# Peptides against a protein of PDB entry 3HTU: the designs that were tried, part 5

Target 1, 75 residues: chain A of PDB entry 3HTU
Amino acid sequence: RRPEEWGKLIYQWVSRSGQNNSVFTLYELTNGEDTEDEEFHGLDEATLLRALQALQQEHKAEIITVSDGRGVKFF

## One batch from the design tools (peptide; made by RFdiffusion4, then SolubleMPNN)

Design b1_p9_2_s1 (from b1_p9_2, 4 letters changed)
Fold by OpenDDE base, seed 3:
Structure b1_p9_2_s1 (fold): chain B 75 residues (1-75), chain A 9 residues (1-9)
Amino acid sequence: as target 1 above (75 residues)
Amino acid sequence: SFLADLAKS
């Protein structure tokens, strides 16, 4: 799958599970309990970041970068 | 998570 395709799957989960306007660490998205049943669980962080960047271009997410890590807010 | 909570505040 391409990053954009992963982004689509991730956002579908966000929308269907009612996680819009929620903030996650990148780790929580791919390693958290809430996404254990999702296809993107276990996705490498590099690909995840590209997927989120694609969503960011569509104004569906905002990647948060801080000195101690990264997160993402979904819209 | 701490980061998520911090980002929300």
Scores: peptide ipSAE 0.116, ipTM 0.739, DockQ to the pose 0.127
Fold by OpenDDE base, seed 1:
Structure b1_p9_2_s1 (fold): chain B 75 residues (1-75), chain A 9 residues (1-9)
Amino acid sequence: as target 1 above (75 residues)
Amino acid sequence: SFLADLAKS
């Protein structure tokens, strides 16, 4: 899958699931319990980042970079 | 997570 294809799957999950918050760490997205049944569970961080960057281009996500980690906010 | 919580603020 291309990064944008992964991004689509991720965003579909975000949209269809009843998430209380739309902010995740990158780890939570691919290693969290909430995504265990998703195809993108276990996705390597590099590919995940590219997927999220594709979503960011579409203004569907904002990657958050802080000194001690990274996260993403979905819109 | 702490990062998520901080970003949510």
Scores: peptide ipSAE 0.115, ipTM 0.741, DockQ to the pose 0.122
Fold by OpenDDE base, seed 5:
Structure b1_p9_2_s1 (fold): chain B 75 residues (1-75), chain A 9 residues (1-9)
Amino acid sequence: as target 1 above (75 residues)
Amino acid sequence: SFLADLAKS
């Protein structure tokens, strides 16, 4: 899958599952219990980041970079 | 997570 395709799957999960929390660490997205049933679970971080960057271009996500880690906010 | 909580602000 292309990063854009992964991004679509991720965003579909976020938008259709009625998530109460729209902010995740990158680790939570691919390694968290909440996404264990999702196809993108276990996705490597590099590909994940590219997927999120694609979503960011679409204004569907914002990658958050802090001194101690990275996260993403979905819109 | 702490990061997520911080980012939610």
Scores: peptide ipSAE 0.115, ipTM 0.740, DockQ to the pose 0.125
Fold by OpenDDE base, seed 2:
Structure b1_p9_2_s1 (fold): chain B 75 residues (1-75), chain A 9 residues (1-9)
Amino acid sequence: as target 1 above (75 residues)
Amino acid sequence: SFLADLAKS
């Protein structure tokens, strides 16, 4: 799958599960309990980041990069 | 998580 395709799957989960306007760490998205049944669970962080960047271009997410961590807010 | 909580504040 391309990063854009992963982004689509991630955002579909966000929308269907009512997680819009919520904030996650990157770890929570791919390793958390809430996404255990999703295809993107276990996705490598590099590919995840590219997927989220694709969503960010569509104004569906905002990647939060700070000195001691990274996260994402979905809209 | 800590980062998520920080971003929410």
Scores: peptide ipSAE 0.114, ipTM 0.736, DockQ to the pose 0.128

Design b1_p9_2_s2 (from b1_p9_2, 3 letters changed)
Fold by OpenDDE base, seed 4:
Structure b1_p9_2_s2 (fold): chain B 75 residues (1-75), chain A 9 residues (1-9)
Amino acid sequence: as target 1 above (75 residues)
Amino acid sequence: RFAEDLAKS
């Protein structure tokens, strides 16, 4: 899958599960309990980041990078 | 903890 395709899957989960306007660490998205049944569970962080960047271009997500970690907010 | 901190900020 291309990064934007992964982004689509991730955002579909966010929307369907009512997680819009929620904040996640990158780890939570791919390794968390809430996404265990999702296709993107276990996705490598590099690909995840590219997927989220694609969503960010569509104004569906905002990647937050700070000194103590990274996260993403979905809209 | 990062997500938690953001939620609380």
Scores: peptide ipSAE 0.052, ipTM 0.683, DockQ to the pose 0.138
Fold by OpenDDE base, seed 3:
Structure b1_p9_2_s2 (fold): chain B 75 residues (1-75), chain A 9 residues (1-9)
Amino acid sequence: as target 1 above (75 residues)
Amino acid sequence: RFAEDLAKS
């Protein structure tokens, strides 16, 4: 899958599960219990980041990158 | 998880 396709799957989960306006660490998105049944569970962080960057371009997510952590907020 | 909470803060 392309990063944009992964982004679509991730955002579909966010929307369907009512997680809009929620903040996630990158880890819990792909390794957390809440996403165990999702296709993107276990996705490598590099691909995840590219997927989230695609969503960010569409103003559907905001990647939070700081020296002491990383996360993403969905809109 | 604790580690996740720390990463968010």
Scores: peptide ipSAE 0.064, ipTM 0.719, DockQ to the pose 0.302
Fold by OpenDDE base, seed 1:
Structure b1_p9_2_s2 (fold): chain B 75 residues (1-75), chain A 9 residues (1-9)
Amino acid sequence: as target 1 above (75 residues)
Amino acid sequence: RFAEDLAKS
């Protein structure tokens, strides 16, 4: 899958599960309990980041990068 | 985790 395709799957989960406007760490998205049944569970962080960047271009997400951590807010 | 807490603000 292309990054934008992963992004689509991720956002579909966000939308369908009612997680819009929520903030996740990158770890939570791919390693958390909430996404255990999703295809993107276990996705490598590099690909995840590219997927989220694609969503960010569409104004569906905002990647949060701080000195001691990274996360993403979905809209 | 501390880093996760910071990432969530």
Scores: peptide ipSAE 0.059, ipTM 0.708, DockQ to the pose 0.215
Fold by OpenDDE base, seed 5:
Structure b1_p9_2_s2 (fold): chain B 75 residues (1-75), chain A 9 residues (1-9)
Amino acid sequence: as target 1 above (75 residues)
Amino acid sequence: RFAEDLAKS
């Protein structure tokens, strides 16, 4: 899958589960209990980041990268 | 979970 395709799957989960406007760490998106049944569970962080960047271009997400951590907010 | 929560900021 292309990053854009992964982004679509991730956002579909966010939207379907009603978690828009929520903040996630990159880790919990791919390694957390909440996404264990999702296709993107276990996705490598590099690919995840590219997927989220695709969503960010669509104004559906904002990647948060600070010196003390990283996360993403979905809109 | 604590470490994850901390990384959300």
Scores: peptide ipSAE 0.066, ipTM 0.714, DockQ to the pose 0.355

Design b1_p9_2_s3 (from b1_p9_2, 3 letters changed)
Fold by OpenDDE base, seed 2:
Structure b1_p9_2_s3 (fold): chain B 75 residues (1-75), chain A 9 residues (1-9)
Amino acid sequence: as target 1 above (75 residues)
Amino acid sequence: RFEEDLAKS
């Protein structure tokens, strides 16, 4: 799958689960309990980041970076 | 707390 395709799957999960406007760490998205049944569970961080960047271009997400970590907010 | 949580990534 292309990063954009992964982004679509991730955003679909966010929308269907009613978690719009929520913030996640990258770890939570691919390794968390809430996504254990999702296709993107276990996705490598590099690909995940590219997927989120694609969503960010569409104004569907905002990647948050601080000195010691990264997260993402979905809209 | 947020920065602490983000450190898990």
Scores: peptide ipSAE 0.082, ipTM 0.735, DockQ to the pose 0.564
Fold by OpenDDE base, seed 4:
Structure b1_p9_2_s3 (fold): chain B 75 residues (1-75), chain A 9 residues (1-9)
Amino acid sequence: as target 1 above (75 residues)
Amino acid sequence: RFEEDLAKS
């Protein structure tokens, strides 16, 4: 899958689970208990980041990067 | 730490 395709799957999960406007760490998305049954569980962080960047271009997510951590807010 | 801040939220 391309990063854009992963982004689509991730956003579909966010939307269908009613978690829009919520904030996640990158770890929670791919390693958390809430996504254990999702296809993107276990996705490598590099590909995840590219997927989220694609969503960010569509104004569906905002990647939060600080000196000692990262997260993402979905809209 | 951002992740720690999220945990506290």
Scores: peptide ipSAE 0.048, ipTM 0.699, DockQ to the pose 0.146
Fold by OpenDDE base, seed 3:
Structure b1_p9_2_s3 (fold): chain B 75 residues (1-75), chain A 9 residues (1-9)
Amino acid sequence: as target 1 above (75 residues)
Amino acid sequence: RFEEDLAKS
């Protein structure tokens, strides 16, 4: 799958589960208990980041990058 | 938990 396709799957989960406006660490998205049944669970961080960047371009997410970690907020 | 996961990212 292309990063954009992964982004679509991730956002679909966010929307369907009512997680809009929620903030996640990148770890929570791919390694958390809440996404264990999702296709993107276990996705490598590099691909995840590209997927989130695609969503960010569409103003559907905002990647939070701080000196001590990263997260993402979905809209 | 959030801070812990942040450290793992």
Scores: peptide ipSAE 0.108, ipTM 0.753, DockQ to the pose 0.782
Fold by OpenDDE base, seed 5:
Structure b1_p9_2_s3 (fold): chain B 75 residues (1-75), chain A 9 residues (1-9)
Amino acid sequence: as target 1 above (75 residues)
Amino acid sequence: RFEEDLAKS
């Protein structure tokens, strides 16, 4: 899958689960309990980041990078 | 702390 395709799957999960406007760490998106049954669970962080960057370009997400961590807010 | 709060998300 292309990064954009992964982004679509991730955003669909966020939307269908009613978690828009929520903030997630990159880790919990791919390694968390809440996404264990999702196709993107276990996705490598590099690919995940590219997927989120695609969503960010569409104004559907905002990647948060701070000194001690990274996360993403979905809109 | 924001960084800590983010980690707790």
Scores: peptide ipSAE 0.055, ipTM 0.701, DockQ to the pose 0.201

Design b1_p9_2_s4 (from b1_p9_2, 4 letters changed)
Fold by OpenDDE base, seed 1:
Structure b1_p9_2_s4 (fold): chain B 75 residues (1-75), chain A 9 residues (1-9)
Amino acid sequence: as target 1 above (75 residues)
Amino acid sequence: RFLEQLRKS
């Protein structure tokens, strides 16, 4: 899959799963308990970042990079 | 921490 295809799958999960919060760390998206059954679970962080960057271009996500770590906010 | 604060909002 291409990064933008991964982005589509991730965003579909976000929009359909009824999450309480739209903010995630990058780690919990691919390594967390909530996504264990998803195809993108275990995705390498580099590919994840590119997927999220594709979503960011579509204004569907904002990557958050701070001293405390890195995350993403979905819209 | 910033990300933790965002997750709790």
Scores: peptide ipSAE 0.196, ipTM 0.787, DockQ to the pose 0.110
Fold by OpenDDE base, seed 2:
Structure b1_p9_2_s4 (fold): chain B 75 residues (1-75), chain A 9 residues (1-9)
Amino acid sequence: as target 1 above (75 residues)
Amino acid sequence: RFLEQLRKS
């Protein structure tokens, strides 16, 4: 899958899951309990980042990069 | 704990 395709899958999960929180750490998205049953669970961080960057271009996500870590906010 | 705060907001 291309990064954009991964991004689509991730965003679909966010949209369907009904999660109250739309902010995640990158680790949480691919290694957390909430996504254990998702196809993108275990995805390498490099590919994940590219996927999220694709979503960011579409204004569907905002990558948060700060000194104490990285996360993403979905819209 | 910036990201943690974001998760709880």
Scores: peptide ipSAE 0.196, ipTM 0.787, DockQ to the pose 0.112
Fold by OpenDDE base, seed 3:
Formats: sequence, C-alpha cells, structure tokens
Structure b1_p9_2_s4 (fold): chain B 75 residues (1-75), chain A 9 residues (1-9)
Amino acid sequence: as target 1 above (75 residues)
Amino acid sequence: RFLEQLRKS
C-alpha cells in the first residue's frame, strides 16, 4: 500500500470509531490496544509518518513533533 | 509529559 492508502485506512478508523479530534502518540496508533484489529496495526513508524503526512496535507490531521516525542491529532 | 497530557485531555 502507498502511504496515502494507509492514511485513508487510518482516517476511516478514526471516523468510524468516533476518534475525531482525539490525540494519539504514533506508537498508540500502530501498537495500541485500540487498533489491534486494524490492518495498520504493526505498521512501521516511517510508513505511518508518511501516511499521516498525507492526511496532514488534506487538513485531516496535525502531526505533533516535540523533543518529548511525536503524536498526531485527527480532525 | 507533553504528549501524554495532550492525549488525556
């Protein structure tokens, strides 16, 4: 899958599960309990980041990068 | 921590 396709799957989960306007660490998205049944569970962080960047271009997400780590807010 | 605070808010 292309990063954009992963982004689509991730955002579909966000929308269908009512997680809009929620914040996640990048780790939670691919390794957390909430996404265990999702196809993107276990996705490598590099690909995840590219997927989220695609969503960010569409104004559907905002990647949070600080010295303390990385996260994402979905809209 | 910052991200944890954001997540829990």
Scores: peptide ipSAE 0.190, ipTM 0.785, DockQ to the pose 0.125
Fold by OpenDDE base, seed 5:
Structure b1_p9_2_s4 (fold): chain B 75 residues (1-75), chain A 9 residues (1-9)
Amino acid sequence: as target 1 above (75 residues)
Amino acid sequence: RFLEQLRKS
């Protein structure tokens, strides 16, 4: 799958999961308990980042990069 | 941590 395709799958999960909080650490998305049943669980961080960057271009997400880690906010 | 606070908000 291309990064854009992964981004689509991730965003679909976010929009259908009915979660109250739209902020996630990058670790949560690929290693968290909430995504264990998703195809993108276990996805390498490099590909994940490219997928999120694709979503960011569409204004569907904002990658948060700080000194103590990275996360993402979905819109 | 910054991200932890964001996640809990």
Scores: peptide ipSAE 0.199, ipTM 0.789, DockQ to the pose 0.117

Design b1_p9_3_s1 (from b1_p9_3, 6 letters changed)
Fold by OpenDDE base, seed 4:
Structure b1_p9_3_s1 (fold): chain B 75 residues (1-75), chain A 9 residues (1-9)
Amino acid sequence: as target 1 above (75 residues)
Amino acid sequence: SLLSKLRPL
């Protein structure tokens, strides 16, 4: 899958599960319990980041970078 | 973490 395709899958989960406006760490998005049954569970962080960047271009997500890590807010 | 402290206002 291309990054934008992963982004679509991730956003579909966010939308269907009612997680819009929620904030996730990158780790819990791909390694957390809430996404264990999703296709993107276990996705490498580099590909995840590119997927989220694609969503960010569509204003569906905002990647948050702080001194102690990264996360994402979905819209 | 700083991220864990983020909260919408």
Scores: peptide ipSAE 0.322, ipTM 0.821, DockQ to the pose 0.087
Fold by OpenDDE base, seed 5:
Structure b1_p9_3_s1 (fold): chain B 75 residues (1-75), chain A 9 residues (1-9)
Amino acid sequence: as target 1 above (75 residues)
Amino acid sequence: SLLSKLRPL
């Protein structure tokens, strides 16, 4: 899958699953309990980041970089 | 941090 295809799958999960929060650490998306059943679980962080960057270009996500790590906010 | 405050529980 291309990064934008991964991004689509991730965003579909976010938008259709009725998540309580729309902000995640990168680790939570690929290693968290909430995504254990998703195809993108276990995805390497580099590919994940590219997927999220694709979503960011579409204004569907914003990658958050702070001193103690990275995360993402979905819109 | 801001990220820690916003991350899902």
Scores: peptide ipSAE 0.324, ipTM 0.828, DockQ to the pose 0.120
Fold by OpenDDE base, seed 3:
Structure b1_p9_3_s1 (fold): chain B 75 residues (1-75), chain A 9 residues (1-9)
Amino acid sequence: as target 1 above (75 residues)
Amino acid sequence: SLLSKLRPL
């Protein structure tokens, strides 16, 4: 899958999951319990980042970089 | 963490 395709799958999960929390660490998205049944679970961080960057270009996500790590806010 | 403070309650 291309990064844009992964981004679509991730955003679909965010939209359909009914989760109120729209802020995640990158680790939570690919290694967390909440996404164990998703196709993008276990996705390497480099590919994940490219997927999120694609969503960011569409203003559907914002990648957050702080001293203690990285995360993402979905819109 | 700073990320935790950004999460909705």
Scores: peptide ipSAE 0.326, ipTM 0.827, DockQ to the pose 0.087
Fold by OpenDDE base, seed 2:
Structure b1_p9_3_s1 (fold): chain B 75 residues (1-75), chain A 9 residues (1-9)
Amino acid sequence: as target 1 above (75 residues)
Amino acid sequence: SLLSKLRPL
């Protein structure tokens, strides 16, 4: 899958999952319990980042970079 | 804050 395709799958999950908070760490998104049944679970961080960047270009996500790590907010 | 909404790594 291309990064854009991964982004699509991730965003679909976010949209349908009814999360209380649409903010995730990158690790949580691919290694957390909440996504264990998703195709993108276990996705390497580099590919994940590219997927999220694709979503960011569409204004569907915002990658959050802080001194101690990164996360993402979905819209 | 936005940072306060980040989940643990």
Scores: peptide ipSAE 0.306, ipTM 0.823, DockQ to the pose 0.174

Design b1_p9_3_s2 (from b1_p9_3, 6 letters changed)
Fold by OpenDDE base, seed 2:
Structure b1_p9_3_s2 (fold): chain B 75 residues (1-75), chain A 9 residues (1-9)
Amino acid sequence: as target 1 above (75 residues)
Amino acid sequence: DLLSKLRPL
C-alpha cells in the first residue's frame, strides 16, 4: 500500500471508532491495544509518518512534534 | 492545552 492508502485506512478507523480522544502517539497507532485488529497495526513508523502527512495535507490530521516525540490529532 | 491531551510518547 502507498502511504496515502494507509492514511485512508487509518482515518477510516478513527472515524468509525468511538474514541474519546482523537489524539494519538505514533506508537500507539501501530503498537497500541486499540489497533491490534487493524491492518495498520505493526506498520513501520516511517510509512506511518508518510501516511499521516498525507492526511495532514487534506486537513484531516495534524502531526504534533514535541521534544519527547510525535503524536497526531485527527479531525 | 493540546499537549496535555497527549498520551505518553
Scores: peptide ipSAE 0.229, ipTM 0.797, DockQ to the pose 0.151
Fold by OpenDDE base, seed 3:
Structure b1_p9_3_s2 (fold): chain B 75 residues (1-75), chain A 9 residues (1-9)
Amino acid sequence: as target 1 above (75 residues)
Amino acid sequence: DLLSKLRPL
């Protein structure tokens, strides 16, 4: 899959999951319990970042980089 | 941290 395709899958999950949290660490998206049944579970962080960057280009996500790690806010 | 503050309570 291309990064844009991964981004689509991730955003679909965010939209349909009904979760009240829209901010995630990168680790939570690919290693968390909430995404165990998703195709993007276990995705390498480099590919995940490219997927999120694609979503960011569409104003569907904002990547958050801080000294202790990275996260993402979905819109 | 910052990410924690961004999450809804």
Scores: peptide ipSAE 0.244, ipTM 0.794, DockQ to the pose 0.085
Fold by OpenDDE base, seed 4:
Structure b1_p9_3_s2 (fold): chain B 75 residues (1-75), chain A 9 residues (1-9)
Amino acid sequence: as target 1 above (75 residues)
Amino acid sequence: DLLSKLRPL
């Protein structure tokens, strides 16, 4: 899958589960309990980041980068 | 953790 395709899957989960306007760490998205049954569970962080960047271009997500880590807010 | 502070409880 291309990053954009992963982004689509991730956002579909966000929308279906009602997680819009929620903030996640990158780790939570791919390693958390809430996404255990999703295809993107276990996705490598590099690919995840590219997927989220694609969503960011569509104004569906905002990547948060701080000194103590990275996360994402979905819209 | 700053991200934790951003998440709603």
Scores: peptide ipSAE 0.240, ipTM 0.790, DockQ to the pose 0.099
Fold by OpenDDE base, seed 1:
Structure b1_p9_3_s2 (fold): chain B 75 residues (1-75), chain A 9 residues (1-9)
Amino acid sequence: as target 1 above (75 residues)
Amino acid sequence: DLLSKLRPL
Protein backbone atom coordinates (compact mmCIF):
# COMPACT_ATOMS: atom_id res chain seq x y z
CA ARG B 1 0.00 0.00 0.00
CA ARG B 2 1.02 3.55 -0.64
CA PRO B 3 1.24 5.97 2.28
CA GLU B 4 -1.95 7.72 1.23
CA GLU B 5 -3.72 4.37 1.17
CA TRP B 6 -2.57 3.67 4.70
CA GLY B 7 -3.75 7.13 5.64
CA LYS B 8 -7.18 6.35 4.28
CA LEU B 9 -7.41 3.17 6.33
CA ILE B 10 -6.28 4.93 9.47
CA TYR B 11 -8.71 7.79 9.03
CA GLN B 12 -11.54 5.39 8.31
CA TRP B 13 -10.81 3.67 11.61
CA VAL B 14 -10.76 6.99 13.46
CA SER B 15 -14.05 8.01 11.89
CA ARG B 16 -15.92 4.74 12.31
CA SER B 17 -14.59 3.39 15.59
CA GLY B 18 -16.37 5.91 17.77
CA GLN B 19 -13.18 6.88 19.56
CA ASN B 20 -13.76 9.81 21.85
CA ASN B 21 -10.10 10.86 21.76
CA SER B 22 -8.90 12.49 18.57
CA VAL B 23 -5.27 12.83 19.68
CA PHE B 24 -2.95 9.83 19.55
CA THR B 25 0.71 9.16 19.98
CA LEU B 26 2.25 7.53 16.94
CA TYR B 27 3.00 4.48 19.04
CA GLU B 28 -0.54 3.88 20.22
CA LEU B 29 -1.89 4.12 16.68
CA THR B 30 0.17 1.17 15.48
CA ASN B 31 0.97 -0.66 18.72
CA GLY B 32 -1.94 0.11 21.00
CA GLU B 33 -4.69 -2.20 22.13
CA ASP B 34 -7.34 -0.15 20.36
CA THR B 35 -5.95 -0.96 16.91
CA GLU B 36 -4.94 -4.60 17.40
CA ASP B 37 -7.50 -5.79 14.87
CA GLU B 38 -6.68 -3.16 12.24
CA GLU B 39 -4.63 -3.76 9.12
CA PHE B 40 -2.31 -0.91 10.06
CA HIS B 41 -1.41 -2.40 13.42
CA GLY B 42 2.32 -2.97 13.49
CA LEU B 43 2.97 -0.51 10.68
CA ASP B 44 6.48 0.89 10.86
CA GLU B 45 6.72 4.42 12.13
CA ALA B 46 8.33 5.78 8.98
CA THR B 47 5.46 4.58 6.81
CA LEU B 48 2.96 5.73 9.42
CA LEU B 49 4.45 9.20 9.36
CA ARG B 50 4.15 9.37 5.58
CA ALA B 51 0.54 8.23 5.83
CA LEU B 52 -0.23 10.91 8.38
CA GLN B 53 1.53 13.52 6.28
CA ALA B 54 -0.80 12.62 3.43
CA LEU B 55 -3.77 13.12 5.72
CA GLN B 56 -2.29 16.39 6.91
CA GLN B 57 -2.20 17.66 3.34
CA GLU B 58 -5.92 16.96 3.21
CA HIS B 59 -6.46 18.83 6.48
CA LYS B 60 -7.68 15.63 8.12
CA ALA B 61 -4.84 15.43 10.61
CA GLU B 62 -2.17 17.51 12.27
CA ILE B 63 1.11 15.94 13.28
CA ILE B 64 2.29 17.18 16.66
CA THR B 65 6.00 17.22 17.38
CA VAL B 66 7.05 18.48 20.78
CA SER B 67 10.06 18.00 23.02
CA ASP B 68 8.36 15.24 25.00
CA GLY B 69 7.12 13.21 22.04
CA ARG B 70 5.13 13.04 18.82
CA GLY B 71 1.50 12.46 18.06
CA VAL B 72 -1.34 13.30 15.74
CA LYS B 73 -4.66 15.06 16.02
CA PHE B 74 -7.43 13.94 13.70
CA PHE B 75 -10.14 16.23 12.42
CA ASP A 1 3.06 15.59 29.00
CA LEU A 2 1.94 18.10 26.41
CA LEU A 3 0.26 15.44 24.26
CA SER A 4 -1.90 14.46 27.21
CA LYS A 5 -2.97 18.06 27.61
CA LEU A 6 -4.07 18.09 23.98
CA ARG A 7 -6.46 15.17 24.45
CA PRO A 8 -10.15 15.94 24.82
CA LEU A 9 -11.45 16.01 28.39
Scores: peptide ipSAE 0.249, ipTM 0.799, DockQ to the pose 0.088

Design b1_p9_4_s1 (from b1_p9_4, 5 letters changed)
Fold by OpenDDE base, seed 1:
Structure b1_p9_4_s1 (fold): chain B 75 residues (1-75), chain A 9 residues (1-9)
Amino acid sequence: as target 1 above (75 residues)
Amino acid sequence: DLEERIKKL
């Protein structure tokens, strides 16, 4: 899958799951309990980042970089 | 604050 395709799958999950909190660390998206059954679980962080960057271009996500890690907010 | 939220995750 291309990063854009991964981004689509991730965003679909975010939308369907009805998550109350739309802010995630990159780690919990691919390694957390909430996504254990998703195809993107276990996705390498580099590919994840590219996927999220694609979503960011579409104004569907905002990648957050802080001193102690990275996260993403979905819209 | 998004930064604080991320730090707490």
Scores: peptide ipSAE 0.323, ipTM 0.838, DockQ to the pose 0.361
Fold by OpenDDE base, seed 3:
Structure b1_p9_4_s1 (fold): chain B 75 residues (1-75), chain A 9 residues (1-9)
Amino acid sequence: as target 1 above (75 residues)
Amino acid sequence: DLEERIKKL
């Protein structure tokens, strides 16, 4: 899958899962318990970042980079 | 703010 295709799958999960919290660390998106049944569980972080960057271009996500980690807010 | 929320995860 291309990064844009991964982004679509991730955003579909965010939109349909009924999650109250739209803020995630990158780690919990691919390694967390809430996404264990999703195709993108276990996705390498480099590919995940490119997927989220594609969503960010569409104004569907905002990536946050801090000194000790990265996160994302979905819109 | 958003950064503070990320750090609390």
Scores: peptide ipSAE 0.317, ipTM 0.838, DockQ to the pose 0.283
Fold by OpenDDE base, seed 2:
Structure b1_p9_4_s1 (fold): chain B 75 residues (1-75), chain A 9 residues (1-9)
Amino acid sequence: as target 1 above (75 residues)
Amino acid sequence: DLEERIKKL
């Protein structure tokens, strides 16, 4: 899959899963318990980042980079 | 604060 395709899958999960929190660490998305059954579970972080960047271009996500980690907010 | 939320995750 292309990063854009991964982004679509991730966003579909976020949108349809009824998550209480719209902010995730990158680790949570690919290694968290909540995504264990998703195709993108275990996705390497580099590809994840590219996927999220694609979503960010569409204003569907905002990648948050702080001194001690990274996360993403979905819209 | 988003940073604080991320830190707590």
Scores: peptide ipSAE 0.315, ipTM 0.836, DockQ to the pose 0.383
Fold by OpenDDE base, seed 4:
Structure b1_p9_4_s1 (fold): chain B 75 residues (1-75), chain A 9 residues (1-9)
Amino acid sequence: as target 1 above (75 residues)
Amino acid sequence: DLEERIKKL
């Protein structure tokens, strides 16, 4: 899958799941318990970042970079 | 905690 295809899958999960919070660390998305059954679980962080960047271009996500890590807010 | 900080942004 291309990064934008991964982005689509990730956003579909975010949109259709019963998640109360729309903010995640990058680690939570690919290594967290909440995504354990998702096909993007275990996705390498580099590909994940590219996927999220694709979503960001569509204004569906905002990647947040801080001094000690990165996260993403979905819209 | 990174998660907590990000959630507040």
Scores: peptide ipSAE 0.322, ipTM 0.840, DockQ to the pose 0.184

Design b1_p9_4_s2 (from b1_p9_4, 6 letters changed)
Fold by OpenDDE base, seed 3:
Structure b1_p9_4_s2 (fold): chain B 75 residues (1-75), chain A 9 residues (1-9)
Amino acid sequence: as target 1 above (75 residues)
Amino acid sequence: SLEEKIKAL
């Protein structure tokens, strides 16, 4: 899958899951219990980042970078 | 935690 395709799958999960909290660390998005049954579970962080960057271009996500980690906010 | 720190932003 291309990064844009992964981005679509991730955003579909965000939209359909009914989860109130739309802020995630990159780790919990691909390694957390909440996404265990999703196709993107276990996705390498480099590919994940590219997928999120594609969503960011569409103003559907914002990648948050701090000194010791990264997260993402979905819109 | 890092998670809470990120989510607080």
Scores: peptide ipSAE 0.430, ipTM 0.882, DockQ to the pose 0.200
Fold by OpenDDE base, seed 1:
Structure b1_p9_4_s2 (fold): chain B 75 residues (1-75), chain A 9 residues (1-9)
Amino acid sequence: as target 1 above (75 residues)
Amino acid sequence: SLEEKIKAL
């Protein structure tokens, strides 16, 4: 899959899962319990980042970088 | 935690 395709799958999950928190760490998206049944579980962080960057271009996400880690806010 | 810090932003 292309990064944009991964982004679509991720965003679909976010939208349909009814998450009360719209902010995730990159780790919990691909390694967390909440996404265990998703195709993108276990996705490498580099590809994940590209997927999220594609979503960011569409104003569907914002990647947050702090001194000791990264996360993403979905819209 | 890092998670809480990021989610607090």
Scores: peptide ipSAE 0.432, ipTM 0.882, DockQ to the pose 0.198
Fold by OpenDDE base, seed 5:
Structure b1_p9_4_s2 (fold): chain B 75 residues (1-75), chain A 9 residues (1-9)
Amino acid sequence: as target 1 above (75 residues)
Amino acid sequence: SLEEKIKAL
């Protein structure tokens, strides 16, 4: 899958699942319990980042960088 | 935690 395709799958999960929080760490997005049954669970962080960057270009997500880590906010 | 820090943004 291309990063854009991964991004689509991730965003579909976010939009359809009615998640309480729209902000995730990169780790919990691919390694957390909430996404355990999703195709993108276990996705390597590099590919994940590219997927999220694709969503960011579409204004569907914003990658957040703090001093000791990264996360993403979905819109 | 890092998670809480990020989610607070």
Scores: peptide ipSAE 0.437, ipTM 0.885, DockQ to the pose 0.199
Fold by OpenDDE base, seed 2:
Structure b1_p9_4_s2 (fold): chain B 75 residues (1-75), chain A 9 residues (1-9)
Amino acid sequence: as target 1 above (75 residues)
Amino acid sequence: SLEEKIKAL
């Protein structure tokens, strides 16, 4: 899959899952319990980042950088 | 804050 395709799958999950919060750490998104059943679980962080960057270009996500890590907010 | 929320995850 291309990064854009991964982004689509991730965003679909976010949209359908009814999460209380739309903010995730990158690790949580691909390694967390909440996504264990998703195709993108276990996705390498580099590919994940590219997927999220694609979503960011579409204004569907914002990659957030803090002093000790990164996360993403979905819209 | 958003930063605190991220760190708390």
Scores: peptide ipSAE 0.421, ipTM 0.881, DockQ to the pose 0.375

